# Peptides against a protein of PDB entry 5VVV: the designs that were tried, part 170

Target 1, 276 residues: chain A of PDB entry 5VVV
Amino acid sequence: FLCGVVEGFYGRPWVMEQRKELFRRLQKWELNTYLYAPKDDYKHRMFWREMYSVEEAEQLMTLISAAREYEIEFIYAISPGLDITFSNPKEVSTLKRKLDQVSQFGCRSFALLFDDIDHNMCAADKEVFSSFAHAQVSITNEIYQYLGEPETFLFCPTEYCGTFCYPNVSQSPYLRTVGEKLLPGIEVLWTGPKVVSKEIPVESIEEVSKIIKRAPVIWDNIHANDYDQKRLFLGPYKGRSTELIPRLKGVLTNPNCEFEANYVAIHTLATWYKSN
Target 2, 276 residues: chain A of PDB entry 5VVV as posed
Amino acid sequence: FLCGVVEGFYGRPWVMEQRKELFRRLQKWELNTYLYAPKDDYKHRMFWREMYSVEEAEQLMTLISAAREYEIEFIYAISPGLDITFSNPKEVSTLKRKLDQVSQFGCRSFALLFDNIDHNMCAADKEVFSSFAHAQVSITNEIYQYLGEPETFLFCPTEYCGTFCYPNVSQSPYLRTVGEKLLPGIEVLWTGPKVVSKEIPVESIEEVSKIIKRAPVIWDNIHANDYDQKRLFLGPYKGRSTELIPRLKGVLTNPNCEFEANYVAIHTLATWYKSN

## One batch from the design tools (peptide; made by RFdiffusion4, then SolubleMPNN)

Design b2_p24_2_s2 (from b2_p24_2, 12 letters changed)
Fold by OpenDDE base, seed 3:
Structure b2_p24_2_s2 (fold): chain B 276 residues (1-276), chain A 24 residues (1-24)
Amino acid sequence: as target 1 above (276 residues)
Amino acid sequence: SAKLEELLAKYKKSKEAYFKAALE
């Protein structure tokens, strides 16, 4: 069971010292996972093709080593979906080289994220793939296999919550393709019925699990505040029955952008997890 | 460049769509 934090918000990313402090807190609270997915880290999303500099490499190596020191699984995410051409072998090779570099930093867990992108494929991709889901699954499976089928590999669908599913969760051709074609060792991220789910009913998890043919990992935006700078969420982790735990592969909270504001958010997630 | 402007526009559009959906 993956339980911890995803740094997955828009806005100023956390600094390396904050991330190291996070790992210390995660260990103390008996959580086990950090997902690196900061939207405004340029080499994660907008400039995903760009290799890390020597200085950036040193920082990431140090960060990954710190995660290991605190027995936190460091998952490196990349979000190529803004402008990748899925059918272009040069794009695939570029993605492979980027993940090879991160592997050299000592990273062993990875994620491919296709959240917050348009559903439209370019003309070249339309000639090769039957759908957007087929294109995403193809590259995800190829990368997963290329990396030697790491123990932890995550996929974030474009339809990552109930309200984004067309026509709905149980009838989504996109999610059906993901469920049928995504290799079984790859985990699927999900935010619940909504982008920010006040509640995640057990029935909603059973519904999505059926179509994706696996238990999801919750990317939980309950404490996310990037969408409203006037808000700071200091309340407890709630609206999730502990009956979800045996039905999930994990829960990763995407909390407030302000690192210092997340004590209650993360601590109460830990309490929830240990209460099972 | 035109390519960079297009990328920035895609980023902005997707971010705004997320922000809108997060408030629903």
Scores: peptide ipSAE 0.673, ipTM 0.956, DockQ to the pose 0.875
Fold by OpenDDE base, seed 5:
Structure b2_p24_2_s2 (fold): chain B 276 residues (1-276), chain A 24 residues (1-24)
Amino acid sequence: as target 1 above (276 residues)
Amino acid sequence: SAKLEELLAKYKKSKEAYFKAALE
């Protein structure tokens, strides 16, 4: 069971010292996972093709080493979906080289994210792939196999919540393709019925699990505040029955942008997890 | 460049779509 934090918000990423402090807290609270996915890290999303500089490499190596020191699984995410051409072998090779570099930093767990992108494929991809889901699954499977089938590999679908599914969760052709074609060792991220789910009913998890043919990992936006600069979410982790735990592969909270505001959010997630 | 401007526009559009959906 993956339980911890995803740094997955828009806005100023956390600094390395904050991330190291997070690892200390995660270990203290018996949580085990950190997903690196800051939207405004340029080489994560907008400039995903760009290799890390020597200085950036040193920072990431140090961060990954710190995660290992605190027995936190460091998952490196990349979000190529803004402008990747899936059918172009040069693009696939570029993605491979980027992940090779991160592997050299000591990273062993990875994620490919296709959240917050347009559903439209370019003309070249339409000639090769039957659908957007087929294109995403193809590259994800190829990368997963290329990396030697790492123990932890995550996929974030473009339809990552109930409200994004067309026509709905149980009948989504996109999610059906993901379920049928995504290799079984790859985990699927999900935010619940909504982008920010006030509640995540057990029945909603059973529904999505059926179509994706696996238990999801919750990317939980309950404490995310990047969308509302006037608010801090300081309340406890709630609206999730502990009966979800045996039906999930994990829960990763995407909390407030302000690092210092997240004590209650993360601590109460830990309490929830341990109270099952 | 025009290519960079297009990328920035895609990023902005995606971010705004997420922000809107997060408030629903």
Scores: peptide ipSAE 0.677, ipTM 0.958, DockQ to the pose 0.879
Fold by OpenDDE base, seed 1:
Structure b2_p24_2_s2 (fold): chain B 276 residues (1-276), chain A 24 residues (1-24)
Amino acid sequence: as target 1 above (276 residues)
Amino acid sequence: SAKLEELLAKYKKSKEAYFKAALE
């Protein structure tokens, strides 16, 4: 069971010292996972093709080593979906080289994220792939196999919540393709019925699990404030029955942008997890 | 709840459009 934090918000990313402090807190609270997915990290999303500089490499190696020291699984995410051409072998090779570099930093767990992107493929991809889901699954499976089928590999669908599913969760052709064609060792991220789910009913998890043919990992936006930086979400982790735990592969909270605001959010997630 | 989802969808789509335009 993956339980911890995803740094997955829009806005200024956390600094390396904040991330190290996070790992210490995660260990202390008996949480086990950190997903590196900061939207405004240039080489994560906008400039995903760019290799890390020597200085950035040293920082990432130090960060990954710190995660290992605190027994936290460090998952490196990349979001190539803004402008990748899925059918272009050069693009696939570029993605492979980027993940090879991160593997050299000591990273062993990875994620491919296709959230917050246009559903339309380019003309070249339409000639090769029958749907956007087929294109995403193809590259994800290829990368997963190329990396030697790592123990933890995550996929974030473009339809990552109930409200984004067309026509709905149980009938989505996109999620059906993901469920049928995504390799079984790849985990699927999900935010619940909504982008920010006030509640995540057990029945809603059973519904999505059926179509994706696996238990999801919850990307939990309950404490996310990147959409309204005038608000801080300081309340406890709530609206999730502990009956969800045996029906999930994990829960990763995407909390407030302000690192210092997240004590209650993360601590109460840990209490929730240990209460089962 | 519906209002929050609309705001989030608008925010995320706006950010996406901004990033795409910056890469062109």
Scores: peptide ipSAE 0.053, ipTM 0.722, DockQ to the pose 0.050; fails the geometry check
Fold by OpenDDE base, seed 4:
Structure b2_p24_2_s2 (fold): chain B 276 residues (1-276), chain A 24 residues (1-24)
Amino acid sequence: as target 1 above (276 residues)
Amino acid sequence: SAKLEELLAKYKKSKEAYFKAALE
């Protein structure tokens, strides 16, 4: 069971010292996972093709080493979906090289994220793939296999919540394709019925699990505040029955952008997790 | 460059779409 934090918000990424402090807190609270997915890290999303500089590499190596020190699984995410051409072998090779570099930093867990992108494929991709889901699954499977089928590999679908599913969760052709064609060793991220789910009913998890043919990892936006600069979410982790735990592969909270605001959010997630 | 401007526009559009959906 993956339980911890995803740094998955828009806005100023946390600094390395904050991330190290996070790892210390995660260990103390008996959580086990950090997903590196800061939207505004340039080489994560907008410039995903760009290799890390020597200086950036040193920082990431140090960060990954710190995660190991605190027994936190460091998952490196990349979000190529803004402008990748799935059918272009050079793009696939570029993605492979980027993940190879991160592997050299000591990272062993990875995620491919296709959240917050248009469903439209370019003409070249339409000639090769039957659907957007087919394109995403193809590259994800290829990368997963290329990396030697790492123990932890996550996929974030474009339809990552109930409200994004067309026509709905149980009938989504996109999610059906993901469920049927994504290799079984790849985990699927999900935010619940909504982008920010006030509640995640057990029935909603059963529904999505059926179509994706696996228990999801919750990317939990309950404490996310990147969408409203005037809000801080200081309340407890709530609206998730502990009955979800046996039905999930994990829960990663995407909390407030302000690192200092997340004590209650993360601590109460830990309490929730340990209460089962 | 035109390519950079296009990328920035895509980023902005996606971010705004998320922000809108997060408030629903």
Scores: peptide ipSAE 0.681, ipTM 0.958, DockQ to the pose 0.913

Design b2_p24_2_s3 (from b2_p24_2, 13 letters changed)
Fold by OpenDDE base, seed 3:
Structure b2_p24_2_s3 (fold): chain B 276 residues (1-276), chain A 24 residues (1-24)
Amino acid sequence: as target 1 above (276 residues)
Amino acid sequence: DEELKKLLEKYKESKEKYFKAALE
């Protein structure tokens, strides 16, 4: 069971010292996972093709080493979906090379994220793939296999919540393709019925699990505040029954952008997790 | 650079889509 934090917000990423402090807190609270997915990290999303500099490499190596020291699984995410051409072998090779670099930093767990992108494929991709889901699954499976089928590999679908599913969760052709074609060792990220789910009913998890043919990992935006700078979420982790735990592969909270504001968010997640 | 402008616009649109949906 993956339980911890995803740094997955829009806005100023946390600094390395904050991330190290996070790992210490995660260990103390018996959580086990950190997903590196800051939207405004240039080399994560907008410039995903760009290799890390020597200085950036040193920072990431140090960060990954720190995660290991605190027995926290460091998952490196990349979000190529803004401008990748899935059918272009050069794009695939570029993605492989980027993840090879991160592997050299000591990273062993990875994620491919296709959140918040246009569903329209380019002409070249339409000639090769039957749908956007087929394109995403193809590259994800290829990368997963290329990396030697790491123990932890995550996929974030474009339809990552109930409100993004067409026509709905259970009948989504996109999610059906993901469920049927995504290799079984790859985990699927999900935010619940909404992007920010006030509640995640058990029935909603059963519904999505059926179509994706696996228990999801919750990317939980309950404490996210990047969408409203006037908002600070200091309340407890709530609206998630502990009955979800046996029905999930994990829960990763995407908390407030302000690192210092997340004590309650992370601590109450830990309490929730240990209460099962 | 026109390619950079297009990329920035895609980023902006994606962010706005998320922000709108997060408020629902």
Scores: peptide ipSAE 0.669, ipTM 0.954, DockQ to the pose 0.911
Fold by OpenDDE base, seed 1:
Structure b2_p24_2_s3 (fold): chain B 276 residues (1-276), chain A 24 residues (1-24)
Amino acid sequence: as target 1 above (276 residues)
Amino acid sequence: DEELKKLLEKYKESKEKYFKAALE
């Protein structure tokens, strides 16, 4: 069971010292996972093709080593979906080289994210793939196999919540393709019925699990404030029955942008997890 | 650079899509 934090917000990423402090807190609270997915890291999303500099490489190696020291699984995410051409083998090779660099930093767990992008394929991809889901699954499976089938590999679908599913969760052709064709060792991220789900009913998890043919990992936006930074979400982790735990592969909270505001959010997630 | 402008616009639109949906 993956339980911890995803740094997955829009806005200023946390500094390396904050991330190291996070690992210390995660260990202390008996949590086990950190997902690196800061949307405003240029080399994560907008400029995903660019290799890390020598200085950036040293920082990431140090960060990954710190995660290992605190027994936290470090998952590196990349979001190529803004402008990747899925049918172009040079693009696939570029993605492989980027993940090879991160593997050299000591990273062993990875994620491919296709959140917050258009459903439309370019003309070249339409000639090769039957749908956008087929294109995404193809590259994800290829990367997963290329990396030697890591123990932890995550996929974030474009339809990552109930309200993004067309026509709905149980009938989505996109999610059906993901469920049928995504390799079984790849985990699927999900935010619940909404982008920010006040509640995640057990029945909603059973519904999505059926179509994707696996238990999801919750990317939980309950404490996210990037969409309205004049608000701080300081309340406890709530609206999730402990009955969800045996029906999930994990829970990763995407909390407030302000690192210092997240004590209650993360601590109460830990209490919730340990209550099962 | 027109390609850079296009990429920046795609990023902006994706962020706005998320922000709108996060408030629903």
Scores: peptide ipSAE 0.675, ipTM 0.956, DockQ to the pose 0.881
Fold by OpenDDE base, seed 5:
Structure b2_p24_2_s3 (fold): chain B 276 residues (1-276), chain A 24 residues (1-24)
Amino acid sequence: as target 1 above (276 residues)
Amino acid sequence: DEELKKLLEKYKESKEKYFKAALE
């Protein structure tokens, strides 16, 4: 069971010292996972093709080493979906080289994210792939296999919540393709019925699990505040029955942008997880 | 650079889509 934090918000990423402090807290609270997915890391999303510099490499190596020291699984995410051409072998090779670099930093767990992108494929991709889901699954499977089938590999679908599913969760052709064609060793991220789910009913997890043919990992936006700069979410982790735990592969909270605001959010997630 | 402008616009649209949906 993956339990911890995803740094997955829009806005200024946390500094390396904050991330190291996070690892100390995660270990203390018996949580086990950190997903590196800061949307405003230019080399994560907008400029995903760009290799890390020597200086950036040293920082990431130090961060990954710190995660290992505190027995936290460090998952490196990349979000190529803004401008990747899935059918172009040069794009696939560029993605492989980028993840090879991160593997050299000592990273062993990875994620491919296709959140918050346009559903329309370019003309070249339409000639090769029958749907957007087929294109995403193809590259994800290829990368997963290229990396030697790492123990932890995550996929974030474009339809990552109930409200993004067309026509709905149980009938989504996109999610059906993901469920049928995504390799079984790849985990699927999900945010619940909404992008920010006040509640995640057990029945809603059973519904999505059926179509994706696996238990999801919750990317939990309950404490996310990047969408409203006037709010801080300081309340406890709530609206999730402990009956979800045996039906999930994990829970990763995407909390407030302000690192100092997240004590209650993360601590109460840990209490929830251990109450099972 | 027209390519950079297009990428920046895609990023902006992506962010706005998320922000709108997060408020629902």
Scores: peptide ipSAE 0.674, ipTM 0.957, DockQ to the pose 0.909
Fold by OpenDDE base, seed 4:
Structure b2_p24_2_s3 (fold): chain B 276 residues (1-276), chain A 24 residues (1-24)
Amino acid sequence: as target 1 above (276 residues)
Amino acid sequence: DEELKKLLEKYKESKEKYFKAALE
């Protein structure tokens, strides 16, 4: 069971010292996972093709080493979906090289994220893939296999919540393709019925689990405030029955952008997790 | 740079898509 934090917000990423402090807290609270997915890390999303500089590499190596020190699984995410051509072997090779670099930093767990992109494929991809889901699954499976089938590999679907599913969760051709074609060792991220789910009913997890043919990892935006930085979410982790725990592969909270605001959010997630 | 401009626009659209949905 993956339980911890995803740094997955838009806005200024946390600094390395904050991330190290996070790892200390995660260990102390018996959480086990950190997903590195800051939207405004330029080399994570906008410039995903660009290799890390020597300086950036040193920082990431240090960060990954710190995660290991605190027995936190460091998952490196990349979001190539803004402009990748899935059918282009050079793009696939570029993605492989980028993940090879991160592997050299000591990272062993990875995520491919296709969140917040359009369902449209370019003309070249339409000639090769029957759907956007097929394109995403193809590259994800290939990368997963290329990396030697790491123990933890996450996929974030474009339809990552109930409201993004067309026509709905249970009938989504996209999610059906993901469920059927994504290799079983790859985990699927999900935010619940909504992007920001006030509640995540058990029934909603059963529904999505059926179509994706696996228990999801919750990317939980309950405390996310990047969409409205005039608000801070200082309340407890709530609206999730502990009955979800045996039905999930994990929960990663994507909390407030302000690192200092997240004590209650993360601590109460830990309490929730340990209550099962 | 037209390519950069296009990429920046895609990023903005992506962000706005999320922000809109997060408020619903």
Scores: peptide ipSAE 0.676, ipTM 0.957, DockQ to the pose 0.896

Design b2_p24_2_s4 (from b2_p24_2, 12 letters changed)
Fold by OpenDDE base, seed 3:
Structure b2_p24_2_s4 (fold): chain B 276 residues (1-276), chain A 24 residues (1-24)
Amino acid sequence: as target 1 above (276 residues)
Amino acid sequence: DEELKKLLEKYKKSKELYKKAALE
């Protein structure tokens, strides 16, 4: 069971010292996972093709080593979906090369994220893939296999919540393709019925699990505040029954952008997890 | 650079889509 934090917000990424402090807290609270997915980190999303510099490499190596020191699984995410051409072998090779570099930093867990992107494929991709889901699954499976089938590999679908599913969760051709074609060792991220789910009913998890043919990992935006700069959510982790735990592969909270504001968010998640 | 401008616009649209959906 993956339980911890995803740094997955829009806005200023946390500094390395904050991330190290996070690992200390995660260990102290018996949580086990950190997903690196800061949307405003240039080489994560907008410039995903760009290799890390020597200085950036040193920072990431140090960060990954720190995660290991605190027994936190460091998952490196990349979000190529803004402008990748899935059918272009050069794009695939570029993605492989980027993840090879991160592997050399000591990273062993990875994620491919296709959140918040347009569903329209380019002409070249339409000639090769029957749907956007087929294109995403193809590259994800290829990368997963290329990396030697790491123990933890995550996929974030474009339809990552109930409100994004067309026509709905249970009838989504996109999610059906993901469920049928995504290799079984790859985990699927999900935010619940909504992008920011006030509640995640057990029935909603059963519904999505059926179509994706696996228990999801919750990317939980309950404490996210990047969508409203006037918001700071300091309340407890709530609206999730502990009955979800046996039905999930994990829960990763995407908390407030302000690192210092997340004590309650992370601590109450830990309490929730231990209460099973 | 026109390519950079297009990429920035894609990013902006992506972010706004998220923000709108997060408020629903």
Scores: peptide ipSAE 0.687, ipTM 0.956, DockQ to the pose 0.912
Fold by OpenDDE base, seed 2:
Structure b2_p24_2_s4 (fold): chain B 276 residues (1-276), chain A 24 residues (1-24)
Amino acid sequence: as target 1 above (276 residues)
Amino acid sequence: DEELKKLLEKYKKSKELYKKAALE
């Protein structure tokens, strides 16, 4: 069971010292996972093709080593979906080289994220793939296999919550394709009924699990505030029954952008997890 | 750079779509 934090917000990423402090806190609270997915880290999303510099490499190696020291699984995410051409072998090779570099930093867990992107494929991709889901699954499976089928590999679908599913969760052709064609060793991220879900009912998890043919990992935006800079979410982790735990592969909270605001959010997630 | 401009526009649009949905 993956339980911890995803740094997955829009806005200024946390600094390395904050991330190290996070690992210490996660260990203390018996959480086990950190997903590196900062939207405004240039080489994560907008400039996903760009290799890390020597200086950046040293920082990431140090960070990954720190995660290991605190027994936190460091998952490196990349979000190529803004401008990748799925059918272009050069794009696939560029993605492979980027993940090879990160593997050299000591990273062993990875994620491919296709959240918050347009569903429209380019003309070249339409000639090769039957749908956007087919394109995403194809590259995800290829990368997963290329990396030697790591123990932890996550996929974030474009339809990552109920409100993004067309026509709905149970009848989504996109999610059906993901469920049927995504390799079984790849975990699927899910956010619940909404982008910010006040509640995640057990029935909603059963519904999505059926179509994706696996228990999801929750990317939980309950404490996310990147959509409204005037808000801080200081309340406890709530609206998730502990009955979800045996039906999930994990829960990763995407909390407030302000690092110091997240004590209650993360601590109460830990309490929730241990209550099962 | 026109390519950079287009990429920035895609990023902004993506962020706006998220923000709108987060507020629903």
Scores: peptide ipSAE 0.694, ipTM 0.958, DockQ to the pose 0.912
Fold by OpenDDE base, seed 5:
Structure b2_p24_2_s4 (fold): chain B 276 residues (1-276), chain A 24 residues (1-24)
Amino acid sequence: as target 1 above (276 residues)
Amino acid sequence: DEELKKLLEKYKKSKELYKKAALE
């Protein structure tokens, strides 16, 4: 069971010292996972093709080593979906080289994210793939196999919540393709009925699990505040029955952008997790 | 650079899509 934090917000990423402090807190609270997915890290999303510099490499190696020191699984995410051409072998090769570099930093767990992108494929991809889901699954499976089928590999679908499913969760052709074609060793991220789910009913998890043919990992935006600068979410982790735990592969909270505001959010997640 | 401009626009639209949905 993956339980911890995803740094997955829009806005200023946390500094390395904050991330190291996070690892210390995660260990102390018996949490086990950190997903590196800061939207405004240029080499994560907008410039996903760009290799890390020597200086950036040293920082990432140090960060990954720190995660290992605190027994936290470090998952490196990349979000190529803004402008990748899935059918272009050069794009696939570029993605492979980027992940090879990160592997050399000591990273062993990875994620491919296709959140918040247009559903429309380019003309070249339409000639090769039957649907957007087929294109995403193809590259994800290829990368997963290329990396030697790492123990932890995550996929974030474009339809990552109930409200994004067309026509709905149980009838989504996109999610059906993901369920049928995504290799079984790859985990699927999900945010619940909404992008920000006040509640995640057990029945909603059973519904999505059926179509994706696996238990999801919750990317939980309950404490996310990057969508409204006027808000700060200081309340406890709530609206999730502990009956979800045996029905999930994990829970990763995407908390407030302000690192110092997340004590209650993360601590109460830990309490929730240990209550099962 | 037109390519950079297009990429920035895609990023902006992506972020706004998320923000709108997060507020629903």
Scores: peptide ipSAE 0.688, ipTM 0.957, DockQ to the pose 0.911
Fold by OpenDDE base, seed 4:
Structure b2_p24_2_s4 (fold): chain B 276 residues (1-276), chain A 24 residues (1-24)
Amino acid sequence: as target 1 above (276 residues)
Amino acid sequence: DEELKKLLEKYKKSKELYKKAALE
């Protein structure tokens, strides 16, 4: 069971010292996972093709080493979906090289994220893939296999919540393709019925689990505030029954952008997790 | 750089898509 934090917000990424402090807190609270997915880290999303500089590499190596020190699984995410051409072998090779670099930093867990992108493929991809889901699954499976089938590999679908599913969760051709064709060792991220789910009913998890043919990892935006700078979520982790725990592969909270604001959010997630 | 401008616009649209949905 993956339980911890995803740094998955839009806005200023946390600094390395904050991330190290996070790892210390995660260990102390008996959480086990950090997903590196800061939207405004340029080489994560906008410039996903760009290799890390020597200085950036040193920082990431240090960060990954710190995660290991605190027995936190460091998952490196990349979001190539803004402009990747799935059918272009050069794009695939570029993605492989980027993940190879991160592997050299000591990272062993990875994620491919296709959140918040257009559903339309380019002309070249339409000639090769029957759907957007097929394109995403193809590259994800290939990368997963290329990396030697790492123990933890996550996929974030474009339809990552109930409201993004067309026509709905249970009938989504996209999610059906994901469920049927995504290799079983790859985990699927899900935010619940909504992008920001006030509640995540057990029934909603059963529904999505059926179509994706696996228990999801919750990317939980309950404490996310990057969508409204006027909001700060200082309340406890709530609206999730502990009955979800046996029905999930994990829960990763995507909390407030302000690192200092997340004590309650993360601590109460830990309490929730340990209460099962 | 036109390519950079295009990428920035894609990023902005992506962010706005999220923000809109997050507020629903």
Scores: peptide ipSAE 0.693, ipTM 0.957, DockQ to the pose 0.902

